# Peptides against a protein of PDB entry 3J47: the designs that were tried, part 24

Target 1, 121 residues: chain A of PDB entry 3J47
Amino acid sequence: IRLTNQLKSLKGLQSKLKDVVEYLDKVINKELPINHTILGKLQDVFNLLPNLGTPDDDEIDVENHDRINISNNLQKALTVKTNDELMVIYISNLVRSIIAFDDLIENKIQNKKIQEQRVKD

## One batch from the design tools (peptide; aimed at target 1 L3 Q6 L13)

Design b2_p21_2_s3 (made by RFdiffusion4, then SolubleMPNN; from b2_p21_2, 16 letters changed)
Fold by OpenDDE base, seed 5:
Structure b2_p21_2_s3 (fold): chain B 121 residues (1-121), chain A 21 residues (1-21)
Amino acid sequence: as target 1 above (121 residues)
Amino acid sequence: ELIQLKNLLKLQEEILKQLEQ
Protein backbone atom coordinates (compact mmCIF):
# COMPACT_ATOMS: atom_id res chain seq x y z
CA ILE B 1 0.00 0.00 0.00
CA ARG B 2 2.72 2.60 0.94
CA LEU B 3 4.74 1.74 -2.22
CA THR B 4 1.67 2.10 -4.49
CA ASN B 5 0.96 5.56 -3.06
CA GLN B 6 4.62 6.55 -3.56
CA LEU B 7 4.45 5.39 -7.22
CA LYS B 8 1.25 7.43 -7.73
CA SER B 9 2.94 10.51 -6.22
CA LEU B 10 5.98 9.95 -8.50
CA LYS B 11 3.70 9.92 -11.60
CA GLY B 12 2.05 13.12 -10.37
CA LEU B 13 5.49 14.69 -9.84
CA GLN B 14 6.66 13.63 -13.33
CA SER B 15 3.59 15.25 -14.97
CA LYS B 16 4.17 18.49 -13.04
CA LEU B 17 7.89 18.51 -13.93
CA LYS B 18 6.91 18.25 -17.61
CA ASP B 19 4.45 21.17 -17.19
CA VAL B 20 7.21 23.28 -15.58
CA VAL B 21 9.70 22.41 -18.36
CA GLU B 22 7.13 23.41 -21.02
CA TYR B 23 6.45 26.66 -19.15
CA LEU B 24 10.19 27.39 -18.86
CA ASP B 25 10.55 26.88 -22.63
CA LYS B 26 7.80 29.46 -23.27
CA VAL B 27 9.54 31.91 -20.91
CA ILE B 28 12.95 31.30 -22.56
CA ASN B 29 11.33 31.87 -25.98
CA LYS B 30 9.82 35.17 -24.61
CA GLU B 31 6.29 33.86 -25.28
CA LEU B 32 5.50 34.35 -21.57
CA PRO B 33 6.87 36.80 -18.96
CA ILE B 34 8.91 35.45 -16.04
CA ASN B 35 6.16 35.13 -13.45
CA HIS B 36 5.93 33.82 -9.86
CA THR B 37 3.94 31.01 -11.58
CA ILE B 38 7.29 29.20 -12.16
CA LEU B 39 7.96 29.29 -8.42
CA GLY B 40 4.35 28.23 -7.72
CA LYS B 41 4.64 25.29 -10.17
CA LEU B 42 7.98 24.27 -8.61
CA GLN B 43 6.48 24.52 -5.12
CA ASP B 44 3.55 22.33 -6.27
CA VAL B 45 6.03 19.75 -7.63
CA PHE B 46 8.12 19.77 -4.44
CA ASN B 47 5.01 19.68 -2.20
CA LEU B 48 4.46 16.18 -3.66
CA LEU B 49 7.94 15.05 -2.46
CA PRO B 50 7.09 14.85 1.30
CA ASN B 51 4.26 12.48 0.27
CA LEU B 52 6.87 10.21 -1.37
CA GLY B 53 7.96 9.17 2.15
CA THR B 54 10.44 10.24 4.76
CA PRO B 55 13.74 8.46 4.11
CA ASP B 56 13.84 5.77 6.75
CA ASP B 57 16.87 7.01 8.76
CA ASP B 58 18.87 3.86 7.86
CA GLU B 59 20.58 4.91 4.53
CA ILE B 60 22.62 8.16 4.75
CA ASP B 61 24.83 6.80 1.88
CA VAL B 62 23.81 9.31 -0.82
CA GLU B 63 26.96 11.14 -1.92
CA ASN B 64 26.66 14.64 -0.39
CA HIS B 65 28.26 16.01 -3.59
CA ASP B 66 25.21 15.49 -5.85
CA ARG B 67 22.83 16.89 -3.20
CA ILE B 68 24.95 20.04 -2.86
CA ASN B 69 25.16 20.50 -6.66
CA ILE B 70 21.39 20.06 -7.16
CA SER B 71 20.69 22.41 -4.24
CA ASN B 72 23.17 25.05 -5.46
CA ASN B 73 21.91 24.90 -9.07
CA LEU B 74 18.29 25.21 -7.91
CA GLN B 75 19.14 28.08 -5.50
CA LYS B 76 21.12 29.88 -8.24
CA ALA B 77 18.32 29.40 -10.80
CA LEU B 78 15.59 30.66 -8.38
CA THR B 79 17.43 33.60 -6.66
CA VAL B 80 17.06 35.88 -9.72
CA LYS B 81 13.69 37.53 -8.94
CA THR B 82 12.09 37.21 -5.45
CA ASN B 83 12.25 38.91 -2.04
CA ASP B 84 15.37 37.29 -0.56
CA GLU B 85 13.73 36.21 2.73
CA LEU B 86 10.75 34.45 1.12
CA MET B 87 13.17 32.91 -1.37
CA VAL B 88 15.41 31.52 1.43
CA ILE B 89 12.40 29.85 3.10
CA TYR B 90 11.18 28.50 -0.23
CA ILE B 91 14.64 27.22 -1.25
CA SER B 92 15.15 25.62 2.18
CA ASN B 93 11.91 23.66 1.73
CA LEU B 94 12.88 22.72 -1.85
CA VAL B 95 16.33 21.52 -0.72
CA ARG B 96 14.77 19.42 2.05
CA SER B 97 12.31 17.93 -0.42
CA ILE B 98 15.06 17.22 -3.01
CA ILE B 99 17.20 15.49 -0.36
CA ALA B 100 14.26 13.35 0.81
CA PHE B 101 13.48 12.53 -2.83
CA ASP B 102 17.08 11.57 -3.62
CA ASP B 103 17.13 9.21 -0.60
CA LEU B 104 13.89 7.64 -1.88
CA ILE B 105 15.39 7.19 -5.37
CA GLU B 106 18.50 5.51 -4.00
CA ASN B 107 16.46 3.25 -1.69
CA LYS B 108 14.25 2.23 -4.64
CA ILE B 109 17.26 1.50 -6.90
CA GLN B 110 18.89 -0.61 -4.18
CA ASN B 111 15.66 -2.51 -3.45
CA LYS B 112 15.26 -3.22 -7.20
CA LYS B 113 18.85 -4.54 -7.41
CA ILE B 114 18.25 -6.80 -4.36
CA GLN B 115 15.04 -8.16 -5.92
CA GLU B 116 16.76 -8.80 -9.28
CA GLN B 117 19.56 -10.68 -7.47
CA ARG B 118 17.03 -12.82 -5.53
CA VAL B 119 15.29 -13.80 -8.80
CA LYS B 120 18.62 -14.95 -10.31
CA ASP B 121 19.50 -17.14 -7.32
CA GLU A 1 19.67 30.56 -15.10
CA LEU A 2 16.20 29.52 -16.43
CA ILE A 3 18.03 27.20 -18.90
CA GLN A 4 19.95 25.66 -15.97
CA LEU A 5 16.69 25.17 -14.06
CA LYS A 6 15.11 23.58 -17.15
CA ASN A 7 18.05 21.19 -17.49
CA LEU A 8 17.82 20.25 -13.79
CA LEU A 9 14.06 19.58 -14.06
CA LYS A 10 14.61 17.55 -17.25
CA LEU A 11 17.23 15.47 -15.42
CA GLN A 12 14.76 14.86 -12.57
CA GLU A 13 12.06 13.88 -15.11
CA GLU A 14 14.46 11.35 -16.69
CA ILE A 15 15.33 9.91 -13.25
CA LEU A 16 11.60 9.52 -12.47
CA LYS A 17 11.02 7.82 -15.84
CA GLN A 18 13.83 5.33 -15.11
CA LEU A 19 12.21 4.58 -11.73
CA GLU A 20 8.89 3.68 -13.44
CA GLN A 21 10.66 0.92 -15.43
Scores: peptide ipSAE 0.023, ipTM 0.457, DockQ to the pose 0.052
OpenDDE base, seeds 1, 2, 3, 4: peptide ipSAE 0.020, 0.019, 0.020, 0.021; ipTM 0.545, 0.529, 0.559, 0.528

Design b2_p21_2_s4 (made by RFdiffusion4, then SolubleMPNN; from b2_p21_2, 15 letters changed; failed a check: too like the target's own chain)
Amino acid sequence: LLEQLTNLLKLQKEILEQLKL

Design b2_p21_3 (made by RFdiffusion4)
Pose (drawn by RFdiffusion4):
Structure b2_p21_3 (pose): chain A 91 residues (1-28, 36-48, 72-121), chain P 21 residues (1-21)
Amino acid sequence: IRLTNQLKSLKGLQSKLKDVVEYLDKVIHTILGKLQDVFNLNNLQKALTVKTNDELMVIYISNLVRSIIAFDDLIENKIQNKKIQEQRVKD
Amino acid sequence: LIEEMEEAIEEKEEEIDEFEE
């Protein structure tokens, strides 16, 4: 789902660029200003990424913890299944 | 402006490809 959403966003830019190119050919405004703002707003992320890296590490650790918890419950489920099997054999 | 948009598109495509992988 996230991917589809990202693609939709990129699609708009692609189409928007084509429109802009065609517009410029014909010319040979508000949208242009808006685009410029967006441009000013990955490069900049470079420096910002430094911080993101730290935060990514934290969210990786959290995921690991969740995985451990899930494994614990999984072991319990497996034990219950084994007990059920033993009871059936006895029967 | 066109070049900037093209670069932005390229960068975004790369991000999407990486995310998809």

Design b2_p21_3_s1 (made by RFdiffusion4, then SolubleMPNN; from b2_p21_3, 13 letters changed)
Fold by OpenDDE base, seed 2:
Structure b2_p21_3_s1 (fold): chain B 121 residues (1-121), chain A 21 residues (1-21)
Amino acid sequence: as target 1 above (121 residues)
Amino acid sequence: LVEQMQKLIEERQAEIEKLAS
C-alpha cells in the first residue's frame, strides 16, 4: 500500500514536470507570451532544490558532471537576472532622488526671488 | 534563462524516470 502510493505520487509529479516542459517549449517557440508570474514561481521552485553544484566531496561520480554544469549555469543565470532587476530598481530610486533634489533647488531659487522682490518694494 | 530552466526540468524528469524503473 505505501509503495503503491509513493509510485502513484511519483508518476503524478512526472506528469506535472512534463506539462511544465511543454509550457516552456511553447514559450521558447513564441506560441505563448512570456508570463513573468509563472517564471517567478518556477524560479521559487528551483531555489528550493538542493544545490547540485556542491556535491559532497565523496560522491563526485563522473556521470553527474553534466547535471552539475546545468545547475551551475542556472544559478549563474538567476544571479544575472536578479542583478539586472536590482539595478533597474536602484536606477529608478536614483532618478526619483535626483528629481526630488532638483525640485528642492528650484523651490529654493523661487523663494529667494520672492524675498528679493519684497525687499525692493 | 528559460532554456536553462527547461534543461534542468528535463534532467530532473530523467532522474525520476530512472528511479521509477
Scores: peptide ipSAE 0.036, ipTM 0.554, DockQ to the pose 0.081
OpenDDE base, seeds 1, 3, 4, 5: peptide ipSAE 0.039, 0.028, 0.033, 0.030; ipTM 0.510, 0.510, 0.534, 0.509; seed 1 fails the geometry check

Design b2_p21_3_s2 (made by RFdiffusion4, then SolubleMPNN; from b2_p21_3, 11 letters changed)
Fold by OpenDDE base, seed 5:
Structure b2_p21_3_s2 (fold): chain B 121 residues (1-121), chain A 21 residues (1-21)
Amino acid sequence: as target 1 above (121 residues)
Amino acid sequence: LVDELQKLIKEKEEEIKKEKE
């Protein structure tokens, strides 16, 4: 029973991590707008992942030292990767906003030139 | 990361298989 729940949680995490990667790839490729609500829910899911590195103080099986190190490294790797992914998302949004602002300026310049031509005719 | 999770899933699937035998 305990192992089946751990496997189910790990399969759920793997599926979500795949969905996150596919979402990030679509965001990097500019195919989708960033939904900050999806990112917040993904962060909440990562924060709700059981601290694989806090044994509840009641199961110090001395054989788990290697499992605790692997789980702490995994959680640290998840946190670092999530921060790097969020940084890439933030930069991608900033660049998209700059491009949209540049396009708006160019459209205003073109509209002004068209108005100045219409006043000379 | 994905490959490491995939490895942990396989290790747990083998552990569950051994617990059923």
Scores: peptide ipSAE 0.023, ipTM 0.353, DockQ to the pose 0.110
OpenDDE base, seeds 1, 2, 3, 4: peptide ipSAE 0.022, 0.023, 0.020, 0.022; ipTM 0.443, 0.441, 0.344, 0.390; seed 2 fails the geometry check

Design b2_p21_3_s3 (made by RFdiffusion4, then SolubleMPNN; from b2_p21_3, 14 letters changed)
Fold by OpenDDE base, seed 4:
Structure b2_p21_3_s3 (fold): chain B 121 residues (1-121), chain A 21 residues (1-21)
Amino acid sequence: as target 1 above (121 residues)
Amino acid sequence: LVEKLKQLIKERQEQIKKEQE
């Protein structure tokens, strides 16, 4: 069941990526006006994409090396920012899990006290 | 407490296994 749902979700993502490419092609061809709000959200999505390929260091002509280093430094800075945002979400979820665990311990202590009282009455 | 946590982890692993089938 989960593998089938993952494949369905991946197919849905592939369809949405195709619709985004078609939208970008229409904007490049000047068939649609540039929507800065859509472009900003699309930039955010590209900044959230895992770095799908460092070009293997074995085929880069020396003239592209400065553009690739600038793109890799910018992409590394954006990946660090995205990793820091994900780390804040992870820490927030970890703190919520610790609080829920503390509440479970306290509830267990209280339930034990209530049982000890019921055995004395 | 520790045994209840082990049981909860085991139930989560069984749910993950059922979802993979």
Scores: peptide ipSAE 0.024, ipTM 0.337, DockQ to the pose 0.042
OpenDDE base, seeds 1, 2, 3, 5: peptide ipSAE 0.017, 0.026, 0.024, 0.022; ipTM 0.415, 0.466, 0.453, 0.361; seeds 2, 3 fail the geometry check

Design b2_p21_3_s4 (made by RFdiffusion4, then SolubleMPNN; from b2_p21_3, 12 letters changed)
Fold by OpenDDE base, seed 5:
Structure b2_p21_3_s4 (fold): chain B 121 residues (1-121), chain A 21 residues (1-21)
Amino acid sequence: as target 1 above (121 residues)
Amino acid sequence: IVEELEKLIKEKQEEIEKLAK
């Protein structure tokens, strides 16, 4: 019973990984538009992956070197994209803060004009 | 996107400077 359930769960994971690869291939080939929600969830999955770029010093088989380089390139690409997303969020918050400061200055100028009118009456 | 947001920041800074004078 336990082994059968583990095998069923592993087969289910393998099917989902295959569907993800097929989706990524279609996106790379420009056959499908990039879905930002799917891409965000893929990033969350990759951020939860164990660091595939640190083989314990005991697993340097020549077949692992190409996989390690691919994993390091993937982790680097994800880090760059995360930095670009954080930069866009930072700039967006800065713009919002500048707009809110502009509105505050305009309100202060209007309040000053109202006070100057009340002193002339 | 980033360059367009930087442009918007600059335009708003110029507007603030004009209102402060």
Scores: peptide ipSAE 0.025, ipTM 0.532, DockQ to the pose 0.017
OpenDDE base, seeds 1, 2, 3, 4: peptide ipSAE 0.019, 0.018, 0.024, 0.022; ipTM 0.366, 0.358, 0.473, 0.474

Design b2_p21_4 (made by RFdiffusion4)
Pose (drawn by RFdiffusion4):
Structure b2_p21_4 (pose): chain A 91 residues (1-28, 36-48, 72-121), chain P 21 residues (1-21)
Amino acid sequence: IRLTNQLKSLKGLQSKLKDVVEYLDKVIHTILGKLQDVFNLNNLQKALTVKTNDELMVIYISNLVRSIIAFDDLIENKIQNKKIQEQRVKD
Amino acid sequence: EKELKEELKELNEELVNEFED
């Protein structure tokens, strides 16, 4: 789902660029200003990425903890299944 | 899904460069 959403966003840019190229050919405004703003707003993320890296590490650790908890419950389920099997054999 | 993500990143880089040009 996230991927489909990202593709839609990029699709708009691609179509928008084509339109802009055609517009310029024909010319040979508010949209242009807006685009410039967006441009000014990865490069900048470079410095910002430094911080993001730290945050990414924290969210990795949280995921690991969740995985451990899930394993624990999984072990309990496996034990219950074994007990059920033993009871059936006895029967 | 990984391949699609890589392709989307490449497409994004291409579009940004085309805008810059």

Design b2_p21_4_s1 (made by RFdiffusion4, then SolubleMPNN; from b2_p21_4, 16 letters changed)
Fold by OpenDDE base, seed 4:
Structure b2_p21_4_s1 (fold): chain B 121 residues (1-121), chain A 21 residues (1-21)
Amino acid sequence: as target 1 above (121 residues)
Amino acid sequence: LIRQLENLLKLQKEILEQFKK
């Protein structure tokens, strides 16, 4: 049961990391503007990821229960942080879509005014 | 605009799938 839950949590983290990579690829391809606050938080996640995966090959004995709890707490904290980053990306894309919709409305209003002027001349 | 709405819809689906797990 505990090992299956850890493997499920790791697969969930791997899926979220893939979604983050796909976001970074869209930013590199200029499909999305760079958000430095998101990028800084992602760098913090990437700096913490290597510390989850080094079994330093030294010492069989007895500290494994507290290290497993610290690793689980760190994995949980990284999973929460990654969710918060995805929410910030979502909000940023929502705000951009709203701004672009406002610009579209303003452009339609201006184009309508120009057409109404051309019909009066 | 259309491309941004498509990207937003994709991201909403991805987030929803993350919350279902």
Scores: peptide ipSAE 0.036, ipTM 0.600, DockQ to the pose 0.086
OpenDDE base, seeds 1, 2, 3, 5: peptide ipSAE 0.027, 0.028, 0.028, 0.028; ipTM 0.587, 0.588, 0.604, 0.619

Design b2_p21_4_s2 (made by RFdiffusion4, then SolubleMPNN; from b2_p21_4, 15 letters changed)
Fold by OpenDDE base, seed 1:
Structure b2_p21_4_s2 (fold): chain B 121 residues (1-121), chain A 21 residues (1-21)
Amino acid sequence: as target 1 above (121 residues)
Amino acid sequence: EIEQLTNLEKLKKEILEQFKK
């Protein structure tokens, strides 16, 4: 019972992976428009995959070496994209913090000028 | 105090100039 359910789940995963490949091929060939929501979900799936590029030292099949290199290149590309997205968020938050700090500085300068006028009158 | 606020305003202008390049 447990093994049969695992095999059924694995076959279902294999079918879904095939549908994803067919979708990506149609997007690469410009047959379908790029859907950023689908690409974001695919990126989340790949970020949740354990590093497919650490072969445990016990199965160096020569056919796996090319797939490992492709997976490592994909993981590097996804890491770069994630770093660029985080950098844009960081810059946006930094700019907002600088603007809010400016408003605070200007308000302090104005309040000090008003206090210095009130002490002279 | 005013001198420190003026130095912070200069630093802010320099940072904003780097984001415009």
Scores: peptide ipSAE 0.021, ipTM 0.507, DockQ to the pose 0.014
OpenDDE base, seeds 2, 3, 4, 5: peptide ipSAE 0.020, 0.018, 0.019, 0.020; ipTM 0.501, 0.511, 0.512, 0.511

Design b2_p21_4_s3 (made by RFdiffusion4, then SolubleMPNN; from b2_p21_4, 16 letters changed)
Fold by OpenDDE base, seed 1:
Structure b2_p21_4_s3 (fold): chain B 121 residues (1-121), chain A 21 residues (1-21)
Amino acid sequence: as target 1 above (121 residues)
Amino acid sequence: DIEQLINLQKLQKEILEQFKL
């Protein structure tokens, strides 16, 4: 029962991956317009699959090798784009944290100068 | 110490200038 359900889920995934390849081929051939919403959802699916990156060398049909290399290049391109997006978010948060901390330091410096002046008067 | 806070503020400004490139 568990193994048959896993095999059914894997066959369902294989069918969906085929539908994705056929969609991407039509977009590459300019038969369909680029849909950024579909591409975003495909990126989300590929980002959830970080380790599809080595079929063991023992079952590669030569026709699957070119499709696997194209899939690996696409996965690599999507991973690079995701890393760049995460880097931009990280830098934006770092910059905001530095500005907020600079304002806090400046306020502390000013408050201490005012207190030191009040003790001298 | 105020001098340490001023030195930290300078270091933060230098880091910010590296991210404006």
Scores: peptide ipSAE 0.047, ipTM 0.694, DockQ to the pose 0.016
OpenDDE base, seeds 2, 3, 4, 5: peptide ipSAE 0.047, 0.043, 0.042, 0.043; ipTM 0.706, 0.696, 0.701, 0.689; seed 2 fails the geometry check

Design b2_p21_4_s4 (made by RFdiffusion4, then SolubleMPNN; from b2_p21_4, 16 letters changed)
Fold by OpenDDE base, seed 2:
Structure b2_p21_4_s4 (fold): chain B 121 residues (1-121), chain A 21 residues (1-21)
Amino acid sequence: as target 1 above (121 residues)
Amino acid sequence: SIIQLTNLKKLEKEILEQFKK
């Protein structure tokens, strides 16, 4: 059930992204007028996307095979950045767990010392 | 357990060294 719902949500997102691409292609082909409100919202989406490194300006060649390679490089850069962010979150949670465990050990040592003092009085 | 804390600190260090590469 949970995996099926996630897959359905992802397919729904993919369909919406396809509709956006088809809209942009129609605007580029001058079949539709530029809607500045849609363009502004798309810019907001791109600004919320983790900065997908512009391919360094050193690979300008070939106007029709490049869209797939640019898309693959962009997807690879997204995947790498997402993996790095997930790794930072994982390390941060590990560090927090280690600190909490150290504090627990110290508290246990202190409580033992207090009990040993109360038995001597 | 102090041994468990030492192992977690070692694992953290190993992960951090892989992240710097």
Scores: peptide ipSAE 0.053, ipTM 0.720, DockQ to the pose 0.025
OpenDDE base, seeds 1, 3, 4, 5: peptide ipSAE 0.043, 0.049, 0.044, 0.050; ipTM 0.708, 0.726, 0.707, 0.723

Design b2_p21_5 (made by RFdiffusion4)
Pose (drawn by RFdiffusion4):
Structure b2_p21_5 (pose): chain A 91 residues (1-28, 36-48, 72-121), chain P 21 residues (1-21)
Amino acid sequence: IRLTNQLKSLKGLQSKLKDVVEYLDKVIHTILGKLQDVFNLNNLQKALTVKTNDELMVIYISNLVRSIIAFDDLIENKIQNKKIQEQRVKD
Amino acid sequence: ELSEQYEELNEQAEEVVEQYE
């Protein structure tokens, strides 16, 4: 789902670029200003990435903890299944 | 396969940005 959403966003840019190129050919405004703003707003992320890296580490650790908890419950389920099997054999 | 689609998407996005420049 996230991927489809990102593709839609990139699609708009692609189409928007084509339109802009055609517009310029024909010329040979508010949209242009807006695009410039967006441009000014990965490069910048480079410095900002430094911080993101730290936050990514924290969210990795949290995911690991959740995986451990899920493994614990999984072990219990496996034990219950074994007990059920033993009871059936006895029967 | 999904990770490759993300890589391709990022490459396309970089190319689009370069075309805007």

Design b2_p21_5_s1 (made by RFdiffusion4, then SolubleMPNN; from b2_p21_5, 14 letters changed; failed a check: too like the target's own chain)
Amino acid sequence: DLLEQLTNLLKELEKILEQFK

Design b2_p21_5_s2 (made by RFdiffusion4, then SolubleMPNN; from b2_p21_5, 14 letters changed)
Fold by OpenDDE base, seed 2:
Structure b2_p21_5_s2 (fold): chain B 121 residues (1-121), chain A 21 residues (1-21)
Amino acid sequence: as target 1 above (121 residues)
Amino acid sequence: DLINQLTNLQKQLKEILEQFK
């Protein structure tokens, strides 16, 4: 009973990982738009994976070394993605702030010219 | 860049899936 439930849970996880790969295939092929919520949830899942890259566990069987390298490469890929997304958001907000500031300057210059004309009439 | 990162992520998820086989 206990072993059968663990095997069923593992098969369920394998099916969900397959669904994620098929989703990523469709996004890469431009068949689906990028969903930032799904990608954020994938990041959360990978950030909840034990950081197997701490060198202080003196019991790494050679079979775990490949899983650790894959996890570290996944974490690195997600970190780079997150940094690029945050950079795009940051630049977009910076550009919006600069445009709003330029519009404010132009509006102040125009208002000053209108006031100077009203003092000459 | 984003497409290359998604492609890399996809490759790594396929590699994890292959370890369950």
Scores: peptide ipSAE 0.019, ipTM 0.449, DockQ to the pose 0.055
OpenDDE base, seeds 1, 3, 4, 5: peptide ipSAE 0.019, 0.019, 0.018, 0.018; ipTM 0.563, 0.515, 0.421, 0.491

Design b2_p21_5_s3 (made by RFdiffusion4, then SolubleMPNN; from b2_p21_5, 13 letters changed)
Fold by OpenDDE base, seed 4:
Structure b2_p21_5_s3 (fold): chain B 121 residues (1-121), chain A 21 residues (1-21)
Amino acid sequence: as target 1 above (121 residues)
Amino acid sequence: SLLQQLTNLQKQLEEVLKQFQ
């Protein structure tokens, strides 16, 4: 029972990883638009996985190794490209936030000047 | 204006980042 549940869980994880790879392939082929939120979350997942890039030499069949290597290369390429795109988005959002904050400050300064003029009149 | 300067800075940074794509 416990072993069967572990095997089922592992098969479920494998299926989910396959779906991720298929999604990433469609994004690379421009069949789907880039979703930066999804890509950012994928990057976070990969950063949490310590062993995906180390070929542990031991018992993993050569056929699975090629699929893992292709997935890793695809991930690396997408991670690099996505990091640059996410950096642009981050900077753009930061600048927009600063602009909005500057407008808020200017509005407060103007309101204060108007109040001071009304008190002098 | 400060807003125009920030917008220009954003554009420059975006252009630099595009060179690394």
Scores: peptide ipSAE 0.040, ipTM 0.677, DockQ to the pose 0.024
OpenDDE base, seeds 1, 2, 3, 5: peptide ipSAE 0.036, 0.032, 0.033, 0.029; ipTM 0.684, 0.646, 0.642, 0.655; seed 2 fails the geometry check

Design b2_p21_5_s4 (made by RFdiffusion4, then SolubleMPNN; from b2_p21_5, 14 letters changed)
Fold by OpenDDE base, seed 5:
Structure b2_p21_5_s4 (fold): chain B 121 residues (1-121), chain A 21 residues (1-21)
Amino acid sequence: as target 1 above (121 residues)
Amino acid sequence: SLQEQLTNLQKQLQQILEQFK
């Protein structure tokens, strides 16, 4: 029971993260307009993740080196070698933020798919 | 740029997703 519930929760999180990636891909490809509400929630997600780098570190050549170190730190935090408490904190913050806007993302993607189908018919 | 930020964000989320595979 406990393990099954944990697996179900992780699968749910994985699905939500896939939705976010799909949304971002559509925005990057200019298939969807930018939604500032969604982007704001995504920013909140990353602000809750320690040392993921601020997306606002624009012009300093330090970005690439810090990004690698930051990506490595996050990857380490998601690996078995990281303190379990830190991992739980990061994932919990991420989950809370993602759940708060997942429905908005899904609705946006679905609405676009419906519109694209209607134009082809 | 905003597009660069979105691309970076996407990459980070993809890395997280790979940890669940």
Scores: peptide ipSAE 0.029, ipTM 0.621, DockQ to the pose 0.072
OpenDDE base, seeds 1, 2, 3, 4: peptide ipSAE 0.029, 0.029, 0.027, 0.025; ipTM 0.618, 0.622, 0.619, 0.620

Design b2_p21_6 (made by RFdiffusion4)
Pose (drawn by RFdiffusion4):
Structure b2_p21_6 (pose): chain A 91 residues (1-28, 36-48, 72-121), chain P 21 residues (1-21)
Amino acid sequence: IRLTNQLKSLKGLQSKLKDVVEYLDKVIHTILGKLQDVFNLNNLQKALTVKTNDELMVIYISNLVRSIIAFDDLIENKIQNKKIQEQRVKD
Amino acid sequence: NELDNINNETEELLNELDNLL
């Protein structure tokens, strides 16, 4: 789902670029200003990425912890299944 | 990998728009 959403966003940019190119050909405004603002707003993320890297590490650690908890419950489930099998054999 | 490609293509299109302007 996230991917589909990102594609839709890129699609708008692609179409918007085509429109802009055609518009310029024809000319040979508010949208242009808005686009410029967006441009000014990955390059900048480069410095900002430094911080993001630290935060990504934290969220990786959290995911690892969750995986361990899930494994623990999984072991219990497996033990219960084994016990059920033993009871069936006895019967 | 598909998200990274989208980001790269977004960067390229924005640079192209800036060059046109």

Design b2_p21_6_s1 (made by RFdiffusion4, then SolubleMPNN; from b2_p21_6, 13 letters changed)
Fold by OpenDDE base, seed 1:
Structure b2_p21_6_s1 (fold): chain B 121 residues (1-121), chain A 21 residues (1-21)
Amino acid sequence: as target 1 above (121 residues)
Amino acid sequence: TRLLNLLKEKQQILEELKKLL
């Protein structure tokens, strides 16, 4: 029972991974528009993958070394993209804060001028 | 005093933005 359920779960995962590959191939071939929400969810899935680049020290087959290097390059590319997205959000919030401070400073200067004029009249 | 502090905060945010770009 337990082993059969694990095999069923793995087959279900394999089917979903195939559907993701077929979706990505259609996006690469420009058959479908890029959906940034789907790409963000795929990035979240890859960030939840355990670091496939630490083989437990007991099975260094030379054929796994090239796959490990490819997976490490993909993980680095996804980490850089996540950092760049967070940086754009941070810069956008800084720019909004600068504008809000500018408007607040201008409003205070105008209010001060109006008060100084009312005290002279 | 309060207006000068807001100008300093704006200037600090601008200098942080310049370090990121």
Scores: peptide ipSAE 0.024, ipTM 0.632, DockQ to the pose 0.016
OpenDDE base, seeds 2, 3, 4, 5: peptide ipSAE 0.021, 0.023, 0.020, 0.020; ipTM 0.612, 0.618, 0.593, 0.597

Design b2_p21_6_s2 (made by RFdiffusion4, then SolubleMPNN; from b2_p21_6, 13 letters changed)
Fold by OpenDDE base, seed 1:
Structure b2_p21_6_s2 (fold): chain B 121 residues (1-121), chain A 21 residues (1-21)
Amino acid sequence: as target 1 above (121 residues)
Amino acid sequence: TELLNLLKEKDQILQQLKDLL
């Protein structure tokens, strides 16, 4: 009973991880808009991932220390990569907001010139 | 006055982005 429930939970986790990969692929391919809330939750999940190279607590051998360091380096590299991707997205959205603000200023200037011309005629 | 303030705010945001890049 306990083992069957663990296997069911692991299969459910595997399915959810697949759905996350498919979502990320669609975001990378620009098929879906970037959702900052989803990306933040994915970052939280990656930061909470147990060391992907610790076998469960029952074999202390000196060869596992190099695997733990490789796992920690992989997690750090994934966190850095995710932060850099989020930074590029954030900057791209800021630039878009500034362009839209520039267009708004230009539209206000043009509207003012049109009003000043209508008062002279 | 409002338009001049919007231009100054734009220039400040552009400078902050340039300092971040």
Scores: peptide ipSAE 0.029, ipTM 0.641, DockQ to the pose 0.017
OpenDDE base, seeds 2, 3, 4, 5: peptide ipSAE 0.028, 0.025, 0.027, 0.021; ipTM 0.639, 0.610, 0.586, 0.565; seed 4 fails the geometry check

Design b2_p21_6_s3 (made by RFdiffusion4, then SolubleMPNN; from b2_p21_6, 13 letters changed)
Fold by OpenDDE base, seed 2:
Structure b2_p21_6_s3 (fold): chain B 121 residues (1-121), chain A 21 residues (1-21)
Amino acid sequence: as target 1 above (121 residues)
Amino acid sequence: TELENLLKERKQILEQLKKLL
């Protein structure tokens, strides 16, 4: 019973991974528009994957080593891209905050000038 | 003069920041 449920869950995961691959292939081929919400969730999944780059030294199948290296390079590329996007958002929010504080200072200066004019009339 | 130069510089920085967004 427990092993059969694990095998059923693994087969369900394999089917969903195939659907994701077929979706990504259609996006790469420009058959479908880029969905940023799907790509963000895929990036989160890749960032949560254990570092595939430590096979404990006991199964050197040469075919697994190349696939592991490709997977690690892809994971690193996705993490770097996510960090760069977050950095741009962070800088943009800082710049917006600086502009908003400046507009508040200018509005205070203008309001003070208007009050000083009304006291002289 | 100095205050007017600082206000002009501040305005130039803000226009550059607004162009970046």
Scores: peptide ipSAE 0.103, ipTM 0.739, DockQ to the pose 0.012
OpenDDE base, seeds 1, 3, 4, 5: peptide ipSAE 0.086, 0.090, 0.086, 0.080; ipTM 0.726, 0.735, 0.713, 0.725

Design b2_p21_6_s4 (made by RFdiffusion4, then SolubleMPNN; from b2_p21_6, 13 letters changed)
Fold by OpenDDE base, seed 1:
Structure b2_p21_6_s4 (fold): chain B 121 residues (1-121), chain A 21 residues (1-21)
Amino acid sequence: as target 1 above (121 residues)
Amino acid sequence: TRLLNLLKEKQKILEELKKLL
């Protein structure tokens, strides 16, 4: 259940990100008028995002090399954190599955004993 | 037979869990 909900939430986020890209592409192509309220909200989202550097291919200023390394380290740290969170969820679901199998085995043993008693009586 | 297979499956899952910890 919890892993399925996390996967559903991630798929929902991916769909919303795709809808944002498709909106931006339509605005760039002049198919839609610029909505300043939507752009302002997108700017607020981008300002809250950690700088996951796009290497903007414009100009090797010697000051950007340290920022790119810090950005790559932050991206790596976020990826590691996400992997660790997924591993904890996986282990938690595995433990719940083991408990549910134990209860199922015990219930089957009890049901078999009850049937064997009813055949002896 | 079926109960013994469930016990073996439980043991396998426990050994897989021990390898992840």
Scores: peptide ipSAE 0.024, ipTM 0.633, DockQ to the pose 0.018
OpenDDE base, seeds 2, 3, 4, 5: peptide ipSAE 0.022, 0.022, 0.020, 0.021; ipTM 0.618, 0.610, 0.557, 0.605

